# Ledger of designs, part 81: peptides against a protein of PDB entry 8HF1

Target 1, 320 residues: chain A of PDB entry 8HF1
Amino acid sequence: NVMLYATKPTEVMVSFPHQEQVLTVTRLISAEIEKFYVSLDLMNIGVQPIRRSKSLQCLRDPSKKSFVKQLFNDFLYQMKEYGIYAASIAIISLIVEFDIKRRQAETLSVKLMHRTALTLCEKIRHLLVQKLQDMTYDDDDDNVNTEEVIMNFSTPKVQRFLMSLKVSFADKDPKDICCLVFVERRYTCKCIYGLLLNYIQSTPELRNVLTPQFMVGRNNISPDFESVLERKWQKSAIQQFRDGNANLMICSSVLEEGIDVQACNHVFILDPVKTFNMYVQSKGRARTTEAKFVLFTADKEREKTIQQIYQYRKAHNDIA

## One batch from the design tools (peptide; made by RFdiffusion4, then SolubleMPNN)

Design b2_p15_6_s4 (from b2_p15_6, 5 letters changed)
Fold by OpenDDE base, seed 2:
Structure b2_p15_6_s4 (fold): chain B 320 residues (1-320), chain A 15 residues (1-15)
Amino acid sequence: as target 1 above (320 residues)
Amino acid sequence: SLTESDLFELIPEPP
């Protein structure tokens, strides 16, 4: 019922050149992670006590190795999809996570595993920061957070996304902006948030215009494994967005989990729309009269993207 | 200066 009377947003597409960033540093980092996986598989971590969370039988990998590999695989994905600059932010999140897990380790073997992972993350961070500094004349870490460095070390997708934000929101009144940015992966929310903070701070036209927040999806594994801190932070971020203290929200497919977010005037879909449900739900948030629904596509996938949107439009009209 | 029209392509209605 409520969907029938919603003003249909203007659906627009932003094309970007498909450039595989074949940098020597990205190859080196990938090779170091692969070597680490071989070493990780050889580590004897012993039998960890199966913490039966009451609800879901998802047997935590008793070795906790699968979780370590997942974090590095998500990092490799972010480096590939968003670029070296985004990867430099993403690696900090891994450092924090592995340091927490190292301190919380119940056994010396688990502590050593997380220490080894942490040491690799610090090496990766150094390689990334050194590469970002190649464009700066000054060795100071603060100089890597310029608009130029962010743009040059971002993928064409992220470059077009940042340009799209600048052209959409430069010198606008912050109160007139309600923007959602959808990403596929939970960890990407925090990475893109950190990138946006630095980009906005380095872009005078946006510095006092955009106030970003991010919303991390629930861990699919169990609500029992969401830290009380993560849940508190999610509630705070949503509340800031509702109160207008934040006007741009980065979210994963979390809106599928029944998070009530206000009607927005802009919805950016940074990653490919993979499901009809994602299309309907994300588009259904762009409800203002002049609302825009913005898709990002590689030039090579442009026609395929258009055909997918036509199929989703048809399917949506058949249900309405 | 880049404009919205330089970046945003309207997704046409299906033929």
Scores: peptide ipSAE 0.517, ipTM 0.925, DockQ to the pose 0.869
Fold by OpenDDE base, seed 3:
Structure b2_p15_6_s4 (fold): chain B 320 residues (1-320), chain A 15 residues (1-15)
Amino acid sequence: as target 1 above (320 residues)
Amino acid sequence: SLTESDLFELIPEPP
């Protein structure tokens, strides 16, 4: 009986300054979204059929208006938590979603609602891109994807995350890297993926070293709500990570029990660890020799984070 | 140049 001593990962913390830099552009965008919500509440879109699927009981409001508000609220969260650069990527996902919903609209009123949302997203995109261009002498959109622009328009959390990737992986052999990045929200996976693609491409020491992918966990959203494209993407992303064609995977949930991903040498938790289950399952992926489990915390929340980790360690030892 | 030690703080065992 070779007792596979599961090597416990080294648990480390990266602190970042809590600077809510409220930029004028972020205030303008928030105010435009609030005005849009007032207009949205006044829109008559008729009675929408409540699709009672048993699995949708967790979606608080299946209304088409509630879905629109959810997407903009998720965008506002991403802009606040990750910065203007991340928001410029996140808004593209909203544009795509609202254009699909506009085309699929069964009624003129619903079509108009999604069109109005789309017009707002285009305005927001313009405001964000214009703000990113304030640092560039040339009006070319390609100049906004530099390491400098990415860093300057990212939150301190994202700056420290990118620095942590650079110090961990600069000039390393890609085959020696197996990295997981956990985020809280589904839409954050795509946003951080797009940010990382641009950052890696702009950072010579990470070019050809890191190959990112993203996986959105199967939330209990019935397979009927997952597009065939999303399911195909998830399978492809996992396979690329297993085959070593990707060495960094961004996840919004712990890869469910049964997604056999290889033992990782790095696990980054970009967002706060909110549950014991998230702690155990994410930490449980850092299984290689000298594996690192990296947490990000605001300086003001440092002590609270340490105490929470101590509670989780205790609870884990009491179950083992 | 930034090092891992400049960014990473070890979370100690509880006292």
Scores: peptide ipSAE 0.519, ipTM 0.926, DockQ to the pose 0.873
Fold by OpenDDE base, seed 4:
Order: sequence, then structure tokens, then C-alpha cells
Structure b2_p15_6_s4 (fold): chain B 320 residues (1-320), chain A 15 residues (1-15)
Amino acid sequence: as target 1 above (320 residues)
Amino acid sequence: SLTESDLFELIPEPP
């Protein structure tokens, strides 16, 4: 039982300013997605044949339109919560997904729908990259991956997260680090992974210290082929983390599915803790004597966050 | 240089 044997980690909070930086580019992207939704609702894709693939009852929207809208809504969330730099990585994941769906399309109408979504993603990618380049004197795509660009085009939450990694792990022995980063959404794992790869590569104090991996949940919305690749990738990522070839793991709440991960000395909760179960499970991974459990909160939500943690501590003590 | 103490606020025990 994870609850009974965990040393109580040191619970710390990192506050960040609430900045509604409504950039013109984010408004333009949101407006383009809204226009696309109107167009998508007018598309006649016909009745899709329910291929009874024996693979799990993931809610296959028979129209496939809700899945397209979900991916763009998840992208809009990532752009808002993590910033323009994270959005430039997130959009690539949508491009890959829509290209796969376009190739797997059973009908011409569905193929055209995914092609239209893909064209919008390429337009969004161009708008994001152009905005990242506005701070670089050089038009080369490689110049947008600097520590300065990453920090400037990240939300205050992500800025404080990156600063927290730097102060926690600068010039440490990689073997002494076992870090988990929890995020709410599956697609955020890959986005934050890509951001961390670029940040670590651009930060000399971390370049040979942190080796990140990510874990995506088994919620295979995708057909059997993607499910096999994802399952292979998950097994490899977990094994690398167990073997010490990776020392930082980005995960969503997938630890509920019986993934045994080692005792960690750092647990970062990048998104708000929404449930008592998430609190107990994530905190229960910080098992070393000097383990830290790090929460991020907006300054305006600081009191509410503290009160929520007190409620969770009380509930935990009532069950223990 | 920023330290852990500059970023990390200890969540106190409830009163």
C-alpha cells in the first residue's frame, strides 16, 4: 500500500504571477480554429462504417469530428497554460496525428477532413514560429530553441518550473536524481518533454545532468498500430527510467494503471491537483528521506491551494 | 544565483 510506507516528503509551493498575456498571435490562432470549427460542422463525412476492431471501446466518435475538435481544444489549452513556445511543439504532435488519420481514412470525405485540419496546423505552426523568430535577428529555425526564447515565450508557471529545475539540479550527479513531473493531460507529456529537451540542451548546468523521458497513458483513442508503437515506447521509457538511463519522467495520472516506478526524491506537480487520489498517489512516489513534493500556484490562487492541501492532509490522516 | 529557498515556500502545517 503506497500510503503506509511513504516517508512524508517536504511539501513546497512555487508561486507565479497570473499574467493574462493575450498576444495578438494567440487571438489570431484562436480565431482560425473557430472558423475551422464552423467549416467542420458543415462538412458531410457520411456514415462511417463501424469496423468492429476487437480492440478496446475507446469512445470512437462515429463522426470523427469530435476527435478533431478535441485535439485542437487540447492545443488551445496547452498554448494558454504553457505558452507560445510549448504550443510550437504541441502543434507538431497534431500534424503527426492528422497525417496518420489522413492516411488511415476509410473514405475520401474523411481524408479531406483530416487534410483540412492538417493545413490549418501548418498555418498555426508558421504563425507560432514567426512569433518566436521576432526576438531572433536570424530567420533560422535553430535560433528559436535558446534558453532566452524558451523563457520569454513560456507562461510564468513554466518559467518558474524551469527555474525550479535549474536551482534543484544544476551541476548534480545524474545518479542522485529521480524526478517525476506530473501533468493533467496526455498530450502535455510530449509537449513538456520537447520543451525540456530544448531547455536542457540550451542550459549548460543541466545538459549532462537531466535526461528526460515521458509516459503517455494507455487510453488508446488511436487504432491498433499507434497502440503498438505507444505501448513499445512506454515500455522502453519505463525501462530507461528504472535502469537510470533517464532520471526525469513526465507523466499524466497513468500511475493508477499499475505502473511500478521507483522511489523518487523529487515530484513536481505542474498542473493543479484536482483530486485527493492524485495528491496521495503523486505524493506517495516521493519516498526518500529528503524527498520534495513541489506544487505550482498562481499568486491569486495561493490561499485556495494551501486550504486544498490542508483538506487533503486531513483526509490522508483520517485514512492512515 | 537563485537558490531553492528563493523559489520554494514551505507549506506549513495547518494551524
Scores: peptide ipSAE 0.518, ipTM 0.925, DockQ to the pose 0.874
Fold by OpenDDE base, seed 5:
Structure b2_p15_6_s4 (fold): chain B 320 residues (1-320), chain A 15 residues (1-15)
Amino acid sequence: as target 1 above (320 residues)
Amino acid sequence: SLTESDLFELIPEPP
């Protein structure tokens, strides 16, 4: 009930051109992943005994193949939706995950599967980094983290998002900023976080202004898979945002789970709003005076986005 | 320099 009486934020839209950047590198990477899926389907990993540990029937895919495919599918999505710069960060998360899974492998066949996935990730990382370096005369890894490289190798959506951050927050007092960035997928939080860290460090007007953090939902996957480190990180990130030590929080649908975050003056919805609940909950965080609720849409989807927001506004007013 | 007005379109009230 209290959320209905909050000051309605100013709802704004940022349009971006739908450019399918068909880079040769993205086609090569996609083709390598598809070849890997064919090989993965042929891998005999054996019937792992379903250890019925009684409690949380989290669907441990007994094959563990679906999890491998999910990570690569999430990577392909990030590469498509956010660009090859974001993909270069996203692939590192896959490398870390597959290395953990390789070390935790109970069988030689599962160990080999994760090793093969890891080898593919290293190849993908090399292809991405090489492409980022094509714009730099110097082979130093630090030279790929410039504002220019980040912008040129980001999708139009991410370009407009970064530009929107720059115009909103350049040379502002950090204490006057409380920003949420909503993304659809859990893995996108960390990817966009890494991108923002590099962008902020490369952008003088933001370097001492924005301090990002990220928060990912509790996986419906057993708390056993959340490393003690990930849980500590999430708790620390939330606390830093509450204490004002971080002023930009990247989150997914996690805020639907009742994580109480402070009232924000900016809420960016980087991905399409797919549900009424996401609309109400994300908008309901923009509670300060003159708060902005910023949506991103492709130019071709602009009218559809507007109509969807009208439907959500109507539905929200009908329950108010 | 880009401004907020260059990027942000107000979502109008429904007609």
Scores: peptide ipSAE 0.522, ipTM 0.926, DockQ to the pose 0.871

Design b2_p15_7_s1 (from b2_p15_7 with S1E V7I E15K)
Fold by OpenDDE base, seed 4:
Structure b2_p15_7_s1 (fold): chain B 320 residues (1-320), chain A 15 residues (1-15)
Amino acid sequence: as target 1 above (320 residues)
Amino acid sequence: EVEPVKIVSPEELAK
């Protein structure tokens, strides 16, 4: 029971400036997605065969317009919350997903819908990559993955997170690191994973120190719709983290699903803590004597966040 | 007593 372990981690909060980076490229991308939604609403995809999965919850058929809109809305959220660099990684995940759905399409109308979504994703990818290249003198695509480009095209939250990782783990022994990074959304796990791979590779002090992995919670989608590949990947990632082959795990609200993650010495909460249960469960993973529990807050929300965490800390002390 | 929430810079996380 996570509540019973008496080791109180050092709980700290890092503040970051609220900068609405009003970039022309983000406005252009948002406008293109809005135009696509108008076009998508006009598409006649017909009555899709309801694959009655045995669970009465009509799994949002991934062939439906609502799923396409969900993926683009999740992309827009990631671009806003994590920045243009993170968005350049997130868009690749959409391309892969829509290509799979295009190939699996049972009707020509659904195939065309996913093809149109793919065409938009490629346009968005080009706009993002072009903007990342504006800071590079060389037109070489490999030059966009530098520490400088990653930092300049990340939100202040992500900048402070990356700085916190660099300071916490520079030149440390990999075996002494057990780090969890909590994010709200499952798609953010993959996006932040890709960002961290590139950041670690571009940062000499973190090379061979941090080995990231990611895990996504079991979708409320019946385990029957989880690809066998995704389940194998999750099991492999968890096993690598248990064996010490990975020392940084990015996870969503997985703790509610009873995934037994080992005791960690660092826990980062990258997104706002929305519930007391999330606070207790995530903090309960920081169990070593020198464990750090790190929260992030925008300066504009600092007072509200302090008060919320104080209330959670009080409630936790009243139960312990 | 509930300890106050400590705000730190990233640089203070090394300490």
Scores: peptide ipSAE 0.472, ipTM 0.922, DockQ to the pose 0.827
Fold by OpenDDE base, seed 1:
Structure b2_p15_7_s1 (fold): chain B 320 residues (1-320), chain A 15 residues (1-15)
Amino acid sequence: as target 1 above (320 residues)
Amino acid sequence: EVEPVKIVSPEELAK
């Protein structure tokens, strides 16, 4: 029973210009990944034993190659949706994952596959960092984490989101802030978390105001792939948020499990609301009339998004 | 009656 709390938060939508970031670096990275996919398809990694994992997991990752492609596809999505700065953080997650997979490889062929993927990730990281440094006179990696660099290399959506956070929270007591940020994808949680850490640290008005955490929705399907460390981290993050030691939580939209997150005064939906259930569940976290429920839309999709949200509001009112 | 969706600027979120 999702308690359909008849919550009437203030619902608002922020529009952003649709900019196709036609950067040479993004084209180069995409081409390098495509070239890698061709090479990956030609790699003989042997017949992987179908692990009789009793779990439906075998259906999601039928091959180690598909997983590699999924990670790069998720990276390409993040680069497109959130920008080059976010991509520079996202690529680190791929590096970590491929290094783990390389070390855990049972065969030389699989080890080589993950090594090749890792080498590509390092090349991509270098290209991204170099592009971020083009705006900085100093070669120090720390100099790319300025508010200006973050803003300039973020998509208009992310820019509007960061502006919304700054305006909403700069003059607030940290204790009065309870903010949720919903994103669609698991990997986006980590990426946006890293971006927010750097943004908050670079923004004096927010340094002592916002303490972010992230939570990946439990894929009920794969409790086994969540490292014991990830599960401990999630529990700690949730507890910190409950205790008020963290006041901003980034969540994947797959909050299928009723994560008993407290009522929040701000809920940001960074990615498009694809389902009525996601709308109701996310909105149901903004329980007071003073709570803000903020959506983001591209200007080109504004009318479509307005109509979709209107339909969801209507459907919600008919059930409440 | 279903209220219309309001478009706002980031700056209007301070209100």
Scores: peptide ipSAE 0.469, ipTM 0.921, DockQ to the pose 0.818
Fold by OpenDDE base, seed 3:
Structure b2_p15_7_s1 (fold): chain B 320 residues (1-320), chain A 15 residues (1-15)
Amino acid sequence: as target 1 above (320 residues)
Amino acid sequence: EVEPVKIVSPEELAK
C-alpha cells in the first residue's frame, strides 16, 4: 500500500503597507453618497410588501431602499479596499443594476428613486475617470487601462497581488496554470475580474498566458434572487475552467457550497481568511506537487494574522 | 510540530 502522502502545498504570506489613501476624490465621493442617503431617507416610496421569509426580522426599511444602500456600501468598501481603479469598474455594475431597477419600477416614486441613484453613479463615474486621466500626459490617449494607471490607482494589497501574478505566471505555458483567487464579497469577484482583464491586456508577459473567469457563490438566502443569466454564467465559467479554456478563477465562498473545482497549482487569498472552514477548503484546492497557497496581510495586522493562521494550522493538524 | 508562517516578497514566489 503506497500511502499517497498528500503533498502539502507551500504556504506563504505576502505583506503590504497599510496606506489609507486619503484622496480628495474619495472624500468627495463618500460625501456625495452620504448626502444621497439623507435624501433617500426622506423619499416616500409607499408601503412595500414585505416578503416574509420565515427567519429574517422585519427590516424597518423598505427592501428597495435597503438594496440601494447595500449597493453603495459595497461600492464604498471596494473603493477603500481595492482602490480608485477598481472603483471605476465597480461603479459600472451599479449603473447597470440601477438602470434595470429603474425600468422594472412598478411605481413612479420607485422609478424616481432608482433614477436619482443612477444620476449619482454617473457623477461618481465621471469623478473617478477624470482622476485616472490626470496621470495621462498625452492629451490624445483617453486610455486609462495601462499597467501604470492600474498599479498607481490600486491599493498596496492589489499592487502586491498583481506583482505576485506577474512574477508567478510571466511567459509560462497557459496549460501549466490552474489558479484560484478567493475574495470575500460577491461583487468583488466581478470587480477584480474586470481589473484583471485590463491588467492582463496591458501586460505583454501575461497576454495569452492568463485567461480569467469569475464565479459568485449562490446566495443561501433565496434561489429566486439568482437570475437565469447568473446561473448560466456560473455554469459556463465552471465548464471553461474544467476544459482549460480559462486557467484563473476568481471565487467568493463557492467551495463552501460544494462546487467541485479541479486541483490547482496556485491559490491566492486576496481578502482576510475569516473562518477555519474557509482556510481548510481553500488550502485543500492547492493539491498539485508544487502547489502554492498565498495569503495577503497588511503590515499593521501582520502579527494578528500570523497568530490566526498558526491556530488554523494547529487545528487542521489535530483533525488530520 | 506546526511550522511558522513564512513572510515572502512577491519576487520570492518565482522561486
Scores: peptide ipSAE 0.464, ipTM 0.921, DockQ to the pose 0.837
Fold by OpenDDE base, seed 5:
Order: structure tokens, then C-alpha cells, then sequence
Structure b2_p15_7_s1 (fold): chain B 320 residues (1-320), chain A 15 residues (1-15)
């Protein structure tokens, strides 16, 4: 029972400015996606089979138009919350997903739908990469993965997170680091993982210090939609973190009951804490004597966040 | 007593 451990980690909060990144490229991408939704609604893909889960919940058939829209909406969320650089990584995951579905399509109409979505993703990727290259004089694709480009095309939240990692872990022994990073959404785990790989590679003080891994929480909708590959990846990632082959783990806020992750000395909560249970479970992973529990808040939401965390602290102390 | 929530800069995390 994770609640019974009286962990007293050092709990701190980092604030970041609320910036609406009003970039022309983000507006253009949003408009292209909206135009695509209009065209998608007009597509005749035939009657989609209703797969019912054993739980009578209508499984969202991944071949449906609604699932295509969900992937683009999740992309738009990541672009807004994490920035253009993170979006350039997130779009690759959509490209991979739509290419798989295009190949698996049983009908020409469904194949064409996924092909059209894929073509839009390639256009979006080009627009994002071109914008990242505007800061580089050299046309080499590798030049967009510098510390400067990553920082300049990230949101203030991500900038403060990366600065916090650099300050916390620069030139430390990798063996002394056991770090968890919590994010709200499943797709964010892979996006932030790709961002961290590039950031660590571009930051000499973190090279050979941080080895990131990501864990995608189980799809709460149905274990039947979890690919065997995703389950194998999750088990491998957890094992690498237990064995010390990875020292930073990115997790979705749904730490499923039963993922026994070792005691950590650092826990970062990148996204807002929405529930008391999430607060207790994430804080309960910071178990070492010198453990740090770091929260992030927008300046605009600072007072509300402070009050919410204070209420969670009080409720936690009343149960402990 | 419940300790107040401390706001810190990234630079203060090294301490």
C-alpha cells in the first residue's frame, strides 16, 4: 500500500511564464488540419464494423474517422503544450501509425483515408522542420537538434524542465541518479523521450550522465488494442530502469497499480496534478532521504496550483 | 503543521 510510506521528499514548485506561442506556422498547421477534417467528413469509407469490447463499451475502432481526428487533436495538443520542436517529433509517431494502418487497410476507401492523412502529416513535418531550420545557416538536418534550437522552439514549461534537468544532473555519476518524469498523456511519453535524447546528445554536461527511457501506460480502453510490441517494449523499459541501464523514466500519470518501480531520488511532474491519487502515487516514488519532488506551474495558475497542492499535502498528512 | 509550498528557480534545484 503506497500510502503507508511516510516519504518526506523535498517538495518544490518551478514557475514558468504563460506564453501563447502565436507562430504563423502553428496557425497554418491548425488550418490545414481543420481543412482536412472537412474533407474527412465527406469521405465515404463504408459501414465500419462496431467492435464491442467484452465490457460492452464500444471500442473505438482504430479504422474510424474519429480515431484519425483523435491522433491529430493529440498532435495539436502536444504542439501547444510542448512547442514546435516537440511537435516535429510527435508528427513522426503519426506518420508511423498512419503508414501501418494504410498497409493493414481491408478496403480501398480506408486505404485512401489513411494515405490522405499520411500526406498531410508529411506536409506538417516539412513545415515544422523548415521552421526549425530558419535558425540554422546550414541545410543539414542534424543542425536542428542543437541545444539552442531545442530551447528556442520549446514552450516555457519545457524550457524550465530542461534547465531543471541540466542544473540537477550536470556532471553527476549516472549511478546516483534515479529519476521519474510524469506526464498526463500516453503520446507525450514518446515525444518527451525523443526530445530528451536530442537534448542530452546536444548537452555535453548530460552526455553519459542521463540515459532516458519511456513507459507507456496500458491502454485503459482495452488490453486487446495494446500491440504485443508495446507490451514487450514496456516490460523491457521497466527492466532497463531496474537494472540501472536507464536512470530517467518518463511515465504517463496512469502508473497502473502493479508497476513496481524502484525508489527514486528525483520525481518531476511535468503536467498539472489533477487528482489527489496522482499526487500521492507520484510523491510516494520519491523515497530516498534526499529525494526531490518537483512540480511545474504556469504563473497565471500559480495561486490556484499552490492552494491545490497545499490541500493535497494536508489530506496526505491526515492519512499518514 | 503543513509546510508552505516553496517556489524555486531551476538554478535553486542544485542546492
Amino acid sequence: as target 1 above (320 residues)
Amino acid sequence: EVEPVKIVSPEELAK
Scores: peptide ipSAE 0.471, ipTM 0.923, DockQ to the pose 0.822

Design b2_p15_7_s2 (from b2_p15_7, 4 letters changed)
Fold by OpenDDE base, seed 1:
Structure b2_p15_7_s2 (fold): chain B 320 residues (1-320), chain A 15 residues (1-15)
Amino acid sequence: as target 1 above (320 residues)
Amino acid sequence: MIEPVKIVSPEELAS
């Protein structure tokens, strides 16, 4: 039980300015998605069969429309929270998912729905890439993956996170690094993973130092929806991290399952800590006094976040 | 006593 370890890591908080990314491109993308939702609501895709999950909870298989909206809403969240560079990576995941769903479509109407979603994703991708290219003289897609472009088109939170990684790990021995990065949402793990791969590759001081992996928490809800590929990837990622072949692991907060992850010397909480359990479980991975537990907060939310941490610390001390 | 949360810059994480 991770809660039983009286771990006293060095807990610190990094503050970042709350900038609303007022980019014309983000407004345009949001408006295009809203227009698409109106069109989507008018689409007749027929009555979808209620898949009876074998578990007694009739998890209403979300309507195929609801799933499409969820993916775009998750994308909009990523674009807002992490920036347009992260969004350019996130949109690729939507393209892949909608292409799979298009190919798996049992009806022409459902196939058309996913095709329309794909067309929108390609438009969004183009708009994002064009905006990233505004800083590059060369039209090559590879030129958008520079440290400068990544930093400039990331939110202040992500900028501070990347700076924190660079400062913490520049020119260190990879063997001395055991880093966890916690994010709130499942889809963010893959997005931040892609961002980190590009950032590390573009940063000479990190290129041979950090080897990232990502793990998506098992949604306890439906092991049936985890592709065999996702399960294999998770097992491989965990094993690589245990073997020291990967030294940075990105995890979603849905770590209800006790990932028997080794004690880490760095734990970054990229997203706000929403629950006591998340706080204790994530902090419980930083077991040594030399271990750093790093939180990120917007300047506007600093006081509220500090008070929440004090409440969590108090609650933890009352149980220990 | 609950130790105060220390606010730091990214640069201070090197220490």
Scores: peptide ipSAE 0.494, ipTM 0.928, DockQ to the pose 0.827
Fold by OpenDDE base, seed 3:
Structure b2_p15_7_s2 (fold): chain B 320 residues (1-320), chain A 15 residues (1-15)
Amino acid sequence: as target 1 above (320 residues)
Amino acid sequence: MIEPVKIVSPEELAS
């Protein structure tokens, strides 16, 4: 009995320079959000009905204010980690969410809070788009969605990721591609999906090669209606990927929750691997012959990342 | 023996 040794994927690491993009626009946006937090803390939105299930600690901050701060904190994280171009896409998701919450507001005070948040998002969007346009010398083409603009306004991590996609998939047959991209946060899935749509459309070698889709984990805090829509969308996205109608899937922790995806030939880990489970589960998806498992690390964190990977490899060998 | 982590450029992913 020749034990068919399951072909282990080729594991590689791509390094990128640690650049704190200290742009004037990013400082201005951060300062405007901090001013908004001070104003938000002073807003009287009344007593929020505490849903009975969690313990008696009266969270001093109404769940509605906490949610607004969470969305802006996630936006600030995406702007820092992925760059100004990714932030210009991420802000649209906040605009949509705050407009929904504004329309669903039960009180005038809550409606005003979401309206103020929405006004700030529109100001941030204008500042981001204006900065993207500053590099287009031709006054006539308002199209900020070029390969050059995307690359110039992305962090070194995102630049190396996009270069890795272009080199890996340029002029290949779409049927021969089964790619997973792992990110840490659910909101990053939508942001990177929007960035990839624009990048693929602006890159001739990829236009008819890559068809992206994304998947977000179940949010236990989402309203029942949002949870039903998200579940329907997840089922559709998984089905498109199984049928080959999509050949690149952006995922967060979704695959940890037992969503089975087919064996892939490429797995990219865009964000740092923080857990042993994430390492084993993501690497376990690279199961085809000649499969590649690609990690990204900042030069400053390279040695720490290498030591963490050795610990995960040791722990995996001790269980196998 | 744990195999060393291979560091590559994006261009080396084509090979």
Scores: peptide ipSAE 0.486, ipTM 0.926, DockQ to the pose 0.855
Fold by OpenDDE base, seed 5:
Structure b2_p15_7_s2 (fold): chain B 320 residues (1-320), chain A 15 residues (1-15)
Amino acid sequence: as target 1 above (320 residues)
Amino acid sequence: MIEPVKIVSPEELAS
């Protein structure tokens, strides 16, 4: 019971400017996705046979169109919230997912639908990578993974987060670090993980200091859809973090699912804290001496965020 | 008494 721990981590909030910087590339990508939605709505995929043994996702989206739209909407959200660099990583996850679904398609129409989605993802990837390369004089794909490119093509939130990591962990002993990074959405865990891998590799002060891992909470929607591979990954990720082979864990609402995470000295909340439970559980992981609990807020939402934190603190004091 | 939320820069996290 995380509520029983009277740990008083140092709670701080990092503010970032709200930039509605809509790049031309992001507008183009959004327009291409909207055109695709119009095309997708016109696609006749017929009645899909619902097998009784088919996972709950097949029950949720018998048309399979809503799932396609969900993935693109999730991508658009990541592009907006984390920037075009994060989007270049996120689009790879869509490519993988649509390729799997294309191969698993039971009908030619569904196969074609996923193929069309895949083609759009490849176009989006090209547009993103091309934009990242605009800052690199060299045409080498590896040159887009520099600290400078990552920072420049990240949102102010992500920039402040990366700066906070660099300042907090530069040249520290890896053994002294136990860091949690909380994100709201499951797909963000993998996206931010990929971003952090590249950032750490491009940042000498962090390269041998931070070893990130990510954990996605159980899909309450379909435990059966968690591939054996995903479950194996989760178990491995947790074990690596417990064994100290990873010292930074990116997670979503995993703590609500009863995953036992060790006491940490740093807890970063990258996305807004939407629930009291998330606040208490995440803060309750900052248990070591001198533990830091770091929140992020847009300048525009600062006052609202502060008031929400005061409400959570009050509610916590009323229960404790 | 609820302590005020401390707003910090990333650089202040080193302290």
Scores: peptide ipSAE 0.500, ipTM 0.929, DockQ to the pose 0.836
Fold by OpenDDE base, seed 4:
Structure b2_p15_7_s2 (fold): chain B 320 residues (1-320), chain A 15 residues (1-15)
Amino acid sequence: as target 1 above (320 residues)
Amino acid sequence: MIEPVKIVSPEELAS
């Protein structure tokens, strides 16, 4: 029994300045969403017939208003945490989701609610795209996907993350890369995936080096509401990563749910590590020789983050 | 002894 001494990864922390991008556009968008919530609360959608489908969530909000608010709250979080460029990608996911829900609406009132949400999403998208274009002399939408625009309209956290990727992987052989990127929220996986696709495409040193995929954890609530398409996509994304057709995987809570990912040489924790389990499991994926485990922290939270890491290291040593 | 957390710049990740 050769106890494969799990090579302990090199654990490092990258700090970033806490800049709240207090842009006029972000304030305007937040105010429009708040106005929409007031209008949404006034909408009489009636009691939707409780489809006896076993998911407690569909039972709790017969108006489906909570789901609409959840999506906009997740969008606001992404805009705050990742920046305007990431928000321009995140809003497209909301448009797609609300269009699906609009088409699936069983009542005219629910259909109208989702239509109103879509109208707001389109307004938000225009405000975001217009702001991205303010740095481009040309009004062409394609010009907003440059490395410069992505960097300038990303939060310091995302800027440091993108710089870390560029420095770590520029001109490397794609087969030598096995990278995990952990984020907290499911919708963040798609948002950061879209951002990385555009960043990699605009960065010659990465264009043929990094092939990203994303994976969202299982919805704890009901496997029945995961569309057959989402399950097929997750299986395909995992398989592409295992086969080496993708070498960077963005994931949320995947390890807590027992999804087995391969041993990686790079693990990036983009969002704060909130649980000991997440720390141990994510760090435990950095198992190759010279594996790096990279944490990101705001300067204001640096000391708190360091103390939390020491607590996790101590707890891990007490169990091992 | 718990090893200190190493703070690095993005540029130091190439090393």
Scores: peptide ipSAE 0.490, ipTM 0.928, DockQ to the pose 0.854

